# Peptides against a protein of PDB entry 7Q4I: the designs that were tried, part 43

Target 1, 281 residues: chain A of PDB entry 7Q4I
Amino acid sequence: HENSTIAERLYSEVRVLCWIMTNPSNHQKKARHVKRTWGKRCNKLIFMSSAKDDELDAVALPVGEGRNNLWGKTKEAYKYIYEHHINDADWFLKADDDTYTIVENMRYMLYPYSPETPVYFGCKFKPYVKQGYMSGGAGYVLSREAVRRFVVEALPNPKLCKSDNSGAEDVEIGKCLQNVNVLAGDSRDSNGRGRFFPFVPEHHLIPSHTDKKFWYWQYIFYKTDEGLDCCSDNAISFHYVSPNQMYVLDYLIYHLRPYGIINTPDALPNKLAVGELMPEI

## One batch from the design tools (peptide; aimed at target 1 H209 F214 Y240)

Design b2_p20_6_s4 (made by RFdiffusion4, then SolubleMPNN; from b2_p20_6, 12 letters changed)
Fold by OpenDDE base, seed 3:
Structure b2_p20_6_s4 (fold): chain B 281 residues (1-281), chain A 20 residues (1-20)
Amino acid sequence: as target 1 above (281 residues)
Amino acid sequence: SESEKIYEEANELAEKRDAE
């Protein structure tokens, strides 16, 4: 048996709306699997698309599809959230349909912060934006005040926020947020370990998996290590997670337990005689 | 490998960012 009392408390006190970046071709292939795994742990889950899907709870935003329209979709998504859902949550997470998120760990990180503080968190990158910006793939979370400033103050002003839909989505929102004094927070734990990751766990956990010249090492805002010390015990997100891997991660994180460590263990069964099998149930 | 594809995709994204 496990005790989830603290997690339940944080679920009520640190309300998170998760919006998922997707498209019609990925509704069944990817987005549905988010809904069936980590997305169910959000207080509110919305899929932002170009086509409506009532089964998925997908919203048709007035944007075109393609990589060149991701910035446009992000702007419209947050406009939609501000109009319909700004009071439904305290924090607003953007994730891709191949991002996996441990929402409880995110609530833990966010707990000390007021949602009225203009701040956002994620995997911070250093180029292009003075204070840094958050990696789009790792997912990033805005406070309610950050969403307000983005939609009300930044988006209407072409001097503060790019009006066209071109550009790198995560860089562009980072520029806009900086221009309205939304702070790029530090999501690292007390040991300086990262919590938001732009790749799968394997790529972060295996030492020397990448060349030292790999772009990631030039982009990361904070110094990071490889191996087991790369990642917080309370890690929040990973990217490039396949639909199958989402179910694996759900099983490993929420179901698989080492006997006698994670929860109150059941008594061991009696030892069987030689050749005896456990009875079928 | 799947890992190589992920890094290739990530590199492509980085190149796009550098081009802007």
Scores: peptide ipSAE 0.027, ipTM 0.680, DockQ to the pose 0.816
OpenDDE base, seeds 1, 2, 4, 5: peptide ipSAE 0.028, 0.025, 0.025, 0.026; ipTM 0.667, 0.651, 0.672, 0.669; seed 1 fails the geometry check

Design b2_p20_7 (made by RFdiffusion4)
Pose (drawn by RFdiffusion4):
Structure b2_p20_7 (pose): chain A 281 residues (1-281), chain P 20 residues (1-20)
Amino acid sequence: as target 1 above (281 residues)
Amino acid sequence: SNPPPPSDEEFINSVLTWRF
């Protein structure tokens, strides 16, 4: 048994719309499993694809397939969400079909922030954008105000926002958002542990690659060695999670518990004014 | 290149270590 009253209250107070980037080849192999596990815990779930599908109720974007069109799918998905869902949620999560998200921990992190604050959150990388950009695979989440500025202010101006559909989807949206005064938030917990992760838990708990010019140690915005200390008790996401591993993470996180060890929730911080972020770690 | 995928055993054990 579980008492989920607190999470149910946050469900209504912090509405999260989740959109999943997918393609027809992945509809049954990956996207289905996201819907059956963590996707159903979002306030609204949308599969963004290049083709329609009964099972997922997938949205067919006017965009071709291939890695060279991921940026185009991101632009069209946020345009579609602005057109049809801007008042349906406070927060707008982009995730891949191999992203796993603990949605309750996302509502915990977002609670104090105004949806009118122009901000987005994720795993923060240093290159290509002064204030940093968020890993596409770890998932990144935009405020309603961040979605408005992206669609209304950045997309119509080719100098601010790349018009071609090619490029690293996460780097390009990082540039468009910096160019319209959307803040790159800090998603770490109050102890400085990460919440958003681009790899599976094992790769962060046991870092095998050892600061040997491996891209991750160069890209990370906030320096850390990781290891057994890497991860928050309220971590939000992991990536490169197989369809089977979606169900395992669901079981180990939501079902399996040591008897007599009761998680006591930390108090919620007070709400912040428009334009304000939490004190820096 | 990225880290290879962990085995099932390694994955599960790692989640349990993290959680408990």

Design b2_p20_7_s1 (made by RFdiffusion4, then SolubleMPNN; from b2_p20_7, 11 letters changed)
Fold by OpenDDE base, seed 3:
Structure b2_p20_7_s1 (fold): chain B 281 residues (1-281), chain A 20 residues (1-20)
Amino acid sequence: as target 1 above (281 residues)
Amino acid sequence: PPPPAPSEKEFIEALKRWLF
């Protein structure tokens, strides 16, 4: 039996609404697999789309589809959340339909913070925004106050927030949030290790993907180490996770246990005699 | 652009090394 008492406490005290960026072509291909895996560990899960899907609990936002509409979809998603769900959670996570999130590790990171603090967390990048911005692919989480400031103070003012739907979604929200004094938090652990990753674990763990000429090393706000020291023991998110990889992650993190380490181990079976086989079940 | 996503096998092997 796992001791879930701390996780249950954090589930009640650190309420997270997760909204998933998706489109109608990905409802069955990607988004449903989020719902069947890590999304079930959110206090509330909403899929933000251009079409309604009652099986998925998808919202049809008044936006077009395509890469040039991601910023428009993010604005409408947070408006929808503010209007209908601002009191349903303390923290509001944006993720993609190919982002995997360990929600318990996110709750652990967020636990010390008040949801009334104007702050947001994610994988911090340094270009374009003075305080930095959070990478869209890694997912980013806003406090309730950050959502309020974004929707009520930033979005209505074209001088504070871009009115058109074009541009890099993560950069544009980062500019808007800075303009309303929402702080770009540090999501690193006490050892300075990252928690939000804009790639799959393999891309961070394997040095062959760490070419110093890779744009990522110019974009990261904080210095990070290569290999296993790149990543917190309490890592939160990974991006470019396939549907099959989501189930593998769920199995490895929540179901697979090494004997004798995590759970009260079952009793060892009796040793068999020489030539004796286990009975067929 | 990011490198291509790893194969499922490579991903599982990397995760095993990270988790255990």
Scores: peptide ipSAE 0.027, ipTM 0.614, DockQ to the pose 0.686
OpenDDE base, seeds 1, 2, 4, 5: peptide ipSAE 0.022, 0.025, 0.024, 0.027; ipTM 0.597, 0.638, 0.584, 0.618

Design b2_p20_7_s2 (made by RFdiffusion4, then SolubleMPNN; from b2_p20_7, 10 letters changed)
Fold by OpenDDE base, seed 4:
Order: structure tokens, then sequence, then C-alpha cells
Structure b2_p20_7_s2 (fold): chain B 281 residues (1-281), chain A 20 residues (1-20)
């Protein structure tokens, strides 16, 4: 019998709304597989699209499709969340329809923090934004206060937040959040290992694919080790995960167990005060 | 050229190294 008592406690105490960036052409091809795998472990799951889909629970946002409209879709998604769902969760995750997320590991990372702290987490990148910004593909999670500040303070002000729908969505939200004093948190574990990954596990774990000229090494905010030491034992997300690979991950993480190994979870850390962050390691 | 996406076998092996 798996002792799920701590996971059940965290499900109740660290409520996560997951919104999935998708489009009508990917509802059946990709988004449906998120709903059937890791998305079922969110407290609330919403698919943000340009067309309604009642089978998927997709919302039709007033935006066009294509990469040039991702920033527009992100703005409208958070407006929709703030209007309809701001009290349904404590934390608000953006993910792509090819991102895989271990929601229990995210709840563990978030547990110390108050949702009233203006903070967000993800794979932190250093260019364009002084405090850094979170990679769009790895997924990023906002506190309830961060969503409030983004929608109420940043979006209505063209000086704080870009009014047009063009640009890299992750960079643009990062600029807006910085301009309203939402902090770019450190998502690394106590050993300094990353938890959010903008690639599949293979690209991080296999040193042979790490060309030192690869843009990623210039973009990462924190220096990470190569190989297995790159990644936390409590990793949260991977990107470019195919639909078939999502089912493989679900099996490996939640069903496959080595005989005779009992994982005892680490003790929960102390809760932080409102506005307090964990010290950077 | 972008490296081809990993094979399913390579992906499974990488995940096993991470999780086990």
Amino acid sequence: as target 1 above (281 residues)
Amino acid sequence: PPEPPPSEEEFIEAVKRLLF
C-alpha cells in the first residue's frame, strides 16, 4: 500500500489550477493526452484555445492562432482565470500541450510559500529581464497575488505591460511581472538542482547532447551541472514530451515500483511569512 | 540541424536514469 497521506494533504493545502496552452488543431492530438495523464492531478484543469471544446473543457479566448499570438493568448488566459477562477486555487500553472508535469513535486516546492506572496517559479532565464524570466515551454507557476498584480496592475498599463500581442510570451510576461514587483523565485532544490526543464529528460541527462555552444547555457540564470546532477530527485516538468511519452512517464512515475524500495518522503519545510522567500542556494 | 527527437527507447532510458 502506497502511503499517499502527504500527497493528499498537499493536494488540499497547495491547490493548483493548471491552464494548458493549446489550439484547435491540437485538441485531439496533444491536449487530450494531457487531460488523460498528468493534468488529472491538478485541482483545476483548463485548456486555453481559440475554439471551445466541451469534451476537452477548452475555453475559446478572443485571440488568433500561431506563435505570434502566444502573448495575446497568455494575457487573455490570465484575465479569464482572474475573472472566473482566482479563488479556485492558490497557484496558477501555465504549461504547453507537450509539457509533462509532476504536480506533487510542484506542490512540495510551493508548500513553504504563501499564495499572497507576489512570486512565480519555473526554469529561470537571464536575458531581457533583470531579475530573469521563466521559460514558457518548461511551464511556470504564479501565486494568486502574482496573478492579481499581473491582471489588475500590469495589463491595464501600456508602460508596464506590452499592449500588442507580438513577442515571446515568456519574456513579455516576465517584463510585466517585474514591473509590478512580482519576484522571479528560485525553483532549485536544496542541493541547487533544477526542477523545471525546457527539454525532454534526455537532453538534460545525456552530456553528449550538451554542445557548450548551445544557446541554453547562455540563457540559464543559475549554473547547473551536466549529467544526472543537473536534475532534482523532485523534478517538476519536461518539455517536448510526445503523447505516447506522457503515458510512459505516467506508468514509470506512478505505477512502476522497484520491489523492496520504500520511498520515505522528506519532512515538509517550515512555512514562510507573506513576502518571505527561501534563501538562494 | 536540430537533433532528431530521441527514440522512445532513448527517452525511456533517460527517464529511468532520472527516476531510478
Scores: peptide ipSAE 0.162, ipTM 0.759, DockQ to the pose 0.583
OpenDDE base, seeds 1, 2, 3, 5: peptide ipSAE 0.031, 0.023, 0.060, 0.071; ipTM 0.610, 0.562, 0.660, 0.679

Design b2_p20_7_s3 (made by RFdiffusion4, then SolubleMPNN; from b2_p20_7, 7 letters changed)
Fold by OpenDDE base, seed 4:
Structure b2_p20_7_s3 (fold): chain B 281 residues (1-281), chain A 20 residues (1-20)
Amino acid sequence: as target 1 above (281 residues)
Amino acid sequence: PPPPAPSDEQFIQAVLTWLF
């Protein structure tokens, strides 16, 4: 029998609303497979689209489709969340319809933090934003206070937040959040290993794919080691995961067990006060 | 630009190396 007592406790104490960036052409091809795999482990799961889909629980946002409208969709998604769902969770995850997330590992990372702390987490990038911004593809998670500040303080002010729908979605939200004093947190584990990845495990774990000239090494905020030491034992997300690969990951992480090995979870850290962050490593 | 997505076989091999 698997001892899920700590995971069940964290499910109750660290409530996560996951919203999935999708479009009508991907409802059946991609988004449905998120719902059938890792998305079922969110406390609430919403698909943000341009068309309603009752089978998927997709919301029709008043935005156009295409890469140039991702920022517009992100703004409308968080407006919708704030209006209808701000009290349904403590933390609010954005992910793509080809992102895979280990939600239990995210709850473990978030456990010490207050949802009233203005903070967000993800794969931190260094360009364009002084404190950094979180990579869109790896997924990023806002505290309840961060969502409030984004929607109520940043979005209505063109000096704080870009009013048009153009630009890189992850960069633009990063600028807006910085302008309302939402902190870009450190998502690394106690060994300094990353938890959010803008690629599949292969791209991080295999050194032969790491050309030193690859843009990623110029974008990453924290220096990471190459190879297996790149990734936390409690990794949270991977990007560019196909539907088939999502089912493989679900099987390997949640169903496959080595005989005679029982994993004992580490003790939970102490909770932080409102406004306190873990020291950067 | 990001590299192309790996094949399912390459992905599985990488995941197995990571998890075990």
Scores: peptide ipSAE 0.188, ipTM 0.781, DockQ to the pose 0.725
OpenDDE base, seeds 1, 2, 3, 5: peptide ipSAE 0.026, 0.064, 0.031, 0.020; ipTM 0.672, 0.709, 0.664, 0.656; seed 5 fails the geometry check

Design b2_p20_7_s4 (made by RFdiffusion4, then SolubleMPNN; from b2_p20_7, 6 letters changed)
Fold by OpenDDE base, seed 3:
Structure b2_p20_7_s4 (fold): chain B 281 residues (1-281), chain A 20 residues (1-20)
Amino acid sequence: as target 1 above (281 residues)
Amino acid sequence: RLPPPPSDEEFIQALLTWLF
């Protein structure tokens, strides 16, 4: 019923390895649901953990668990990718186990870029890093050259990249990447609309778009329009997505279709007479 | 009578409430 020819072409030409930040307590609760939903649309999917899980394809990285170890896990994850998988993809996405990603929209954004260009994309924030950095929660994607520079040039040099495992993961990788001339790209569409969304879902944190005191407006690198014009028609990611909502998103984006929009819609049933019911199946 | 369509703000709030 659908023509997927363009999506199939982009799947082949814009190869994406997705690595998922997780921990052993979330393998069954969260990570498994990534694998069963949007993660299946990556060319390669790897779960980065502190414990091995053969059902999940989880890698046990030599790091501790907890918020203070996220930067350590990111460094070890990219080392692992560079050693084992650098030629398996062109682009390398970091996502959390509660991030949802429309991989086809990401491939569309990445299509014009060479993977040999030292660039990375995501939701760009302005503090701490001169060129900006990409929000960890929204997910961020590195070119193959960006991964090479990060692992080979930045990580071995304590002057270029933080050697300890503490700090804000997204800020620290942003500093390292800037120090090796990896460009913080603009992920906005041709209308200037954002594609990566680090939304904080809690009802009390839904800012009025007019509340300039909300941290997000202080952090966002680019000015965003208010209302629905804030967001691209080709949005890429959302954060704090529950396991149940991942399945709902998969259904709505990939399965649910309005009648007549698909290439070969089913014929309408015959109209029933007054008082006539459809036969029981 | 169909109710008027929600405002953009109402739609965004509903979307955020649904997603999160």
Scores: peptide ipSAE 0.033, ipTM 0.571, DockQ to the pose 0.056
OpenDDE base, seeds 1, 2, 4, 5: peptide ipSAE 0.024, 0.022, 0.024, 0.025; ipTM 0.563, 0.633, 0.593, 0.604

Design b2_p20_8 (made by RFdiffusion4)
Pose (drawn by RFdiffusion4):
Structure b2_p20_8 (pose): chain A 281 residues (1-281), chain P 20 residues (1-20)
Amino acid sequence: as target 1 above (281 residues)
Amino acid sequence: SSEEIFEKSQELAEETDEEY
């Protein structure tokens, strides 16, 4: 048994809309398993694709397939969400079909922040954007105000926002958001442990690649060695998670528990004013 | 299997660096 009253209260207080980038080849192989595991825990779940699908109720964006159109799918998905869902949620998560998200921990992190604060959260990388950009695979989440500025202020101005549909989707949205005064939030916990992860848990708990010019150690905005200390007890996401591993993480996180060890929740911080972020770690 | 993820991610990082 479990008492989920606290999480149910946050479910209504911190509405999270989750959109999943997918394609027809992945509808049954990957996107289905996201819907059956962590996707159903979002306030609203949307599969963004290039074709329709009964099972997923997928939205067909006017965008071709291929890695060269991921940026186009991001722009069209946020335009669609602004057009049809801007008042349906407070927070707007982009995730791949190989991202796993503990949605309850996302509501815990977002609780103190105003949806009217122009901010987005994720795993923060240094290159290409002064304030940093968020890993597309770890998932990144935008405030309602961040979605408004992206669709209303950044997309219509080609100098602020790349008009072609090519490029790294996460780097481009990082540039458009910096250009419209959307803050790159700090998603680490109060102990400085990460919550958003671009790899599976093993790769952060046991870093095999050892600071040997591997891209990750160069890209990470906040310096860490990782290891057994890498990860928050309230971590939000992992990536490169196979469809089978979606169900395993669900089982180990939500079902399996050591008898007699009761997780006591940390108190929720007080709400913040518009434009305010938590004290820096 | 684990190393295959690192090889793939490294390749994608290199493609990103070339683009930008």

Design b2_p20_8_s1 (made by RFdiffusion4, then SolubleMPNN; from b2_p20_8, 12 letters changed)
Fold by OpenDDE base, seed 5:
Structure b2_p20_8_s1 (fold): chain B 281 residues (1-281), chain A 20 residues (1-20)
Amino acid sequence: as target 1 above (281 residues)
Amino acid sequence: KLDEIYKEAEKIAEEVDKEY
């Protein structure tokens, strides 16, 4: 028998709307597997597409398809969320249809923060944006206030936010958020280990899996190691997760247990005031 | 250049998936 009392409490107190970036060609191939796995643990799950799909619960945004329209889709997705769902959650996660997320670990990270604090979290990259930006593939989560500032203050102003739909989605939202004083938070755990990952676990856990010249090491905002110390025990996300791997991860994380090992959760930290951040490590 | 990097990362990930 599982004791989920703390997880249930956090489900109620740290409400998360997850929106999934997808397209019509991926509704059946990828997006439905998100819905059948980790997406069911969101308080609300919406698939943002260019075509409506009632089976998937996909929204048709007024955008074209293709990589050059990802920024346009992100803008329209957050506009849609602000108009229809801003009060349905406290936190708003963007993920791709090949991102896997442990939502309970995200709630744990977010618990001390006020949703009225203008902050967002993810895998922080250092280029292009002074405070950094969050990797699009790893997924990133905005507070309710961050969404408000993005939609109401940034998007209407072409000086603050790019008006066209071109550019790297994650960089462009990062620029917009910085311009409205939304803080790029530190998502690392108390041991300085990352929680959001732009690759599959294997790429992070296996030393020397990538060349030291690999761009990732130049992009990562915080220094990190490879191997078991790469990743928090409370890791939140991985990217490039195949549909089959999503079911494997669901089994490993939520079902498979080593007999005789009891994991006791750490105490919840104190809640922060509005505008207060956890100290950086 | 960033788009190229992300495309390369996607290709690497796809190759890993094909190896399994």
Scores: peptide ipSAE 0.368, ipTM 0.845, DockQ to the pose 0.101
OpenDDE base, seeds 1, 2, 3, 4: peptide ipSAE 0.356, 0.392, 0.342, 0.368; ipTM 0.838, 0.850, 0.834, 0.844; seeds 1, 2, 3, 4 fail the geometry check

Design b2_p20_8_s2 (made by RFdiffusion4, then SolubleMPNN; from b2_p20_8, 13 letters changed)
Fold by OpenDDE base, seed 3:
Structure b2_p20_8_s2 (fold): chain B 281 residues (1-281), chain A 20 residues (1-20)
Amino acid sequence: as target 1 above (281 residues)
Amino acid sequence: DLDKIYKEAEERAKKIDEEY
């Protein structure tokens, strides 16, 4: 027996729409495995593609395929969400078709925040954007107000948001969001441990895989450690997760249990007022 | 393969650094 009462409460109170960045060549190879694993725990799951797929629930966005069109696809995805789904959720997660997300942990992080607060969360990087931006691969989550500001205020203005479809998707949305005063939140837990990760768990959990010159250490906004203390007990996402690894993670997180160990959840924090953020660590 | 992941990530970062 498992008691999911708190998780069910958060499922209803912290509604998350997940949109998955994919392409037609990855519908069967990657995207369907997201749908069969962590994506089923979203309140709404949409795959953003260039081709429609009714089995996958994929939307054909009016964009070309390729790495140079990711920014264009992100803009069109959020336009689509704003037009059709803005009231279907409180929070709007972007993930890649090789991102794995523990949605319950994301709901826990988001619980104190108002969806009317202009904020977004993810793995914060420091370059190019003054307040930082969220890594595209780790996935990032916008409040409903952040989506509104992005689509209504930023996208129509070429001075605030890049009009062409070129550029790094995560940097460009980060610039746009900053220009409309959407805050780049701190996703770390109360111990200062990260929750969104731009690599697989093995990269973060095992020390010394990379030297100090590795770009990630220059990009990360908050200082982080490697090893077991790298990651929150309530970690939210990992990137570069293969389809097979998604099923392994699903098994390890949701099915495998050490007998006789019962995890009691921490008490939920107090809800914040609109516009209020948790204190930075 | 972690090495492939690291190389891909590094290449992406380099491209970003060249663009911005």
Scores: peptide ipSAE 0.481, ipTM 0.930, DockQ to the pose 0.813
OpenDDE base, seeds 1, 2, 4, 5: peptide ipSAE 0.467, 0.457, 0.462, 0.475; ipTM 0.926, 0.923, 0.926, 0.928

Design b2_p20_8_s3 (made by RFdiffusion4, then SolubleMPNN; from b2_p20_8, 9 letters changed)
Fold by OpenDDE base, seed 1:
Formats: C-alpha cells, sequence, structure tokens
Structure b2_p20_8_s3 (fold): chain B 281 residues (1-281), chain A 20 residues (1-20)
C-alpha cells in the first residue's frame, strides 16, 4: 500500500488551479491527454482556448489563434481566472498542452510560501527582464496575490503592461509582473537543482546533448548542469512532451515502483511570512 | 517494449480516471 498522507495534506493546503494553453485543433490531439494524466492532480483544471469544449472543460477566450495571440490569450486567461476562480485556489499554474507537470512536487515547492506573497515561479530566464522571467513552455505558477496584481494593477495600465496582443508571452507577462513588484522566485531545490524545464527530460539528462552555443545556456538565470545532476529529484515540469510520453511519464512516476525501495519524504520546511522568500542558494 | 509501456500507461490512466 502506498502512503499518500503527506500528498493528500498538501493537496488540501496548497491548492493549485492549472490552466492549459491550447487551441481547438489540439483539444483532442493534446489537451485531452493532459486531462487524462497530470492535469487530474490539479485542484482545478481549465483549458484556455478560442472555442468552448464541454467535454474538455475548455473556455472560449475572446482571442484569435496563432503565435501572435499567445500574449492576448494569457491576459484573457488570467482575467477569466480572476473573475471566476480567484478563490478556488492559492496558486495558478500556466502550462502548455505539451507540458507535463508533477503537481505534488510543485505543492512541495510552494508549501512554505504564502499565496498572499506577490511571487511567481518557473524556469527563470535572464534576458529582457531585470529580475528575470519564467519560460512559457516550462510552465509558471503565480500566487493569488500575483494574479490580483497582474489583473488589477498591471493589465489596465499600458505603461506597466503591453496592451496589444503581440510579443513573446512569457517575456511580456514577466515585464508586467516586475512592474507591479511581483517577485520572480527561485524554484531550485536545496541542492541548487532546477525544477521547471523547458525541454523534454532527455535533453536535460543526457550530457552534451546540446551545443554550448545553444541559446538556452545564455538564457538560463541560474547555472545548471547537464546529466543526472541537471534536475531535482523533485522536478516539477518538462516541455515538448508528446501525448504518448505523458502516459509513459504518468506510469513511470505514479505507478512503476522498484520493489523494496521505500522513499521517505523530507520534512516540510517552516512556513514563511507574507512577503518572505526562501533564502537564495 | 516502448509499446508495452504506452499500453500499460494508457490502461492505468483509464483506471485512475474511473476511480476519480
Amino acid sequence: as target 1 above (281 residues)
Amino acid sequence: SLDEIYKKAEELAKKIDEEY
């Protein structure tokens, strides 16, 4: 028998609304597989689209489709969340329909933080935004206060937040959040290992898989290694995960067990006060 | 095989969905 007592506790204490960036062409191809795998472990799961789908629980946002509308969709998604769901969760995860997320590991990372702290987490990149911004593909999670500040303070002000729908979605939200003093948190574990990843596990786990000239090495905010030391044992997300790979990951993480190995979870850290962050490593 | 892993994963996913 599996002991899930701590995971159940965190499910109740660290409530996560996951919204999935998708489009009508991906409802059946991708989004459905998110719903059938990791998305079911969210406290609330919403698919943000341009068309309604009652089977998927997809919302039709008033935006067009295409890469040039991703920022528009993100703005409308958070407006929708703020209007309808701001009290349904403590934390609000954006993920793509090809992002895989270990929600329990995210709850563990978030546990010490107050949802009233203006903070967000993800794979932090250093360009364009002084404090950094979170990679869109790896997924990023906002506190309830961060969502409030984004929707109420940033979005209505063109000086703080880009009014048009063009631009890199992750950079633009990063600029907006910085301008309303939402902190770009450090998602690394106590060993300095990353938790949010903008690529598939193979690209991070295999040493020398990428050229050192690859843009990623210039974009990462924190120095990371390749190989087994790339990634936290409590990793949260991977990107470019195919539907089939989602089922594989779901099986490997939640069902496959090496017989005779019992994992004892680390003790939960002390809760932080409102506005406090974990010490930098 | 990879196919066997996929099949098992899909079956498990369905079972979990039925339990929730």
Scores: peptide ipSAE 0.020, ipTM 0.493, DockQ to the pose 0.022
OpenDDE base, seeds 2, 3, 4, 5: peptide ipSAE 0.019, 0.010, 0.017, 0.017; ipTM 0.518, 0.458, 0.540, 0.518

Design b2_p20_8_s4 (made by RFdiffusion4, then SolubleMPNN; from b2_p20_8, 10 letters changed)
Fold by OpenDDE base, seed 4:
Structure b2_p20_8_s4 (fold): chain B 281 residues (1-281), chain A 20 residues (1-20)
Amino acid sequence: as target 1 above (281 residues)
Amino acid sequence: SLDEIYKRAEELAEKIDKEY
């Protein structure tokens, strides 16, 4: 028997809308596997595409396909969310169709924050944006107020937000959010361990798997080590997760248990006031 | 470009997936 009382409470109190970046060629190959695994744990799940798919619940955004259109798709996705779904959730997660997310761990991280606080979380990178920006592949989550500011204040102003659809989508949204005073939060746990990861677990867990000259070490905003101490016990996301690996992760995280080991959840932190952030670790 | 950097990261991730 599993005790899910706290998880059920957080499901109701920390409502998350997940939107998945996808395209028509990946609806069956990738996106449907998100829907069948971790996506079912979101309060609302929407697939943002260029074509409608009623089986997947995909929305056709008025954008082209390809890497050069990801920024355009991100802008249109958040416009769509603001118009149709801004009150359906408190937090709004962007993920790719090869991102895996432990939604319960994300709710735990978000619990103390007000959705009216202009903040967003993810894997923070330091280049291009003074306060940093969140890696697109690791997924990033905006508060309701952050979405409002992005759509209402930033997007209509070409001086605050890039009007064309070119550029790295994660950098561009990071610039726009900074320009409307949305704060780039710290998603690390109380031990200083990361929660959002732009690669698969194996890449982060295996020490010295990457060359010290690997670009990632120059991009990370917070210093982190490789190995078992790389990752929070409450990790939230991994990227480049294959469809098969999504089912494996679902089994390992939600079904497989070592007999006789019972994990007791930590106490929930105190709720913060509007505009207040957790102390930096 | 950032796109090139991410593309290289994807290629690396694919290699890792094949090795494990």
Scores: peptide ipSAE 0.018, ipTM 0.571, DockQ to the pose 0.102
OpenDDE base, seeds 1, 2, 3, 5: peptide ipSAE 0.019, 0.019, 0.013, 0.016; ipTM 0.515, 0.537, 0.490, 0.552; seeds 1, 2 fail the geometry check

## One batch from the design tools (peptide; aimed at target 1 F199 F214 Y219 Y240)

Design b2_p21_1 (made by RFdiffusion4)
Pose (drawn by RFdiffusion4):
Structure b2_p21_1 (pose): chain A 281 residues (1-281), chain P 21 residues (1-21)
Amino acid sequence: as target 1 above (281 residues)
Amino acid sequence: SASDEIFEESQELAEERDEEY
């Protein structure tokens, strides 16, 4: 048994809309398993694709397939969400079909922040954007105000926002958001441990590549060695998670527990004013 | 072998990104 009253209260207080980038080849192989595991825990779940699908109720964006159109799908998905869902949620998560998200921990992190604060959160990388950009695989989440500025202020101005549909989807949205005064939030916990992860848990708990010019150690905005200390007890996401591993993480996180060890929740911080972020770590 | 495949794929993508930008 579990008492989920606290999470149910946050479910109504911190509405999270989750949109999943997918394609027809992945509808049954990957996107289905996201819907059956962590997707159903979101306030609203949307599969963004290039074709329709009964099982997922997928939205067909006017965008071709291929890695060269991921940026186009991001722009069209946020335009669609602004057009049809801007008042349906406070927070708007982009995730791949190989992202795993503990949605309850996302509501915990977002609780103190105003949806009217122009901010987005994720795993923060240094290159290409002064204030940093968020890993597309780890998932990044935008405030309602961040979605408004992206669709209303950044997309119509080609100098602020790349008009072609090519490029790294996460780097481009990082540039459009910096260009419209959307803050790159700090998603680490109060102990400085990460919450958003671009790899599976093993790769962060046991870093095999050892600071040998591997891209990750150069890209990470906040320096860390990682290891057994890498990860928060309220981590939010992992990536490169196979469809089978979606169900395993669900079992180990939500079902399996050591008898007699009761997780006691840390108190929720007080709400913040518009434009305010938590004290820096 | 599965972990190596993930690291090789992610590294390739990072190199392509650096070349682009």

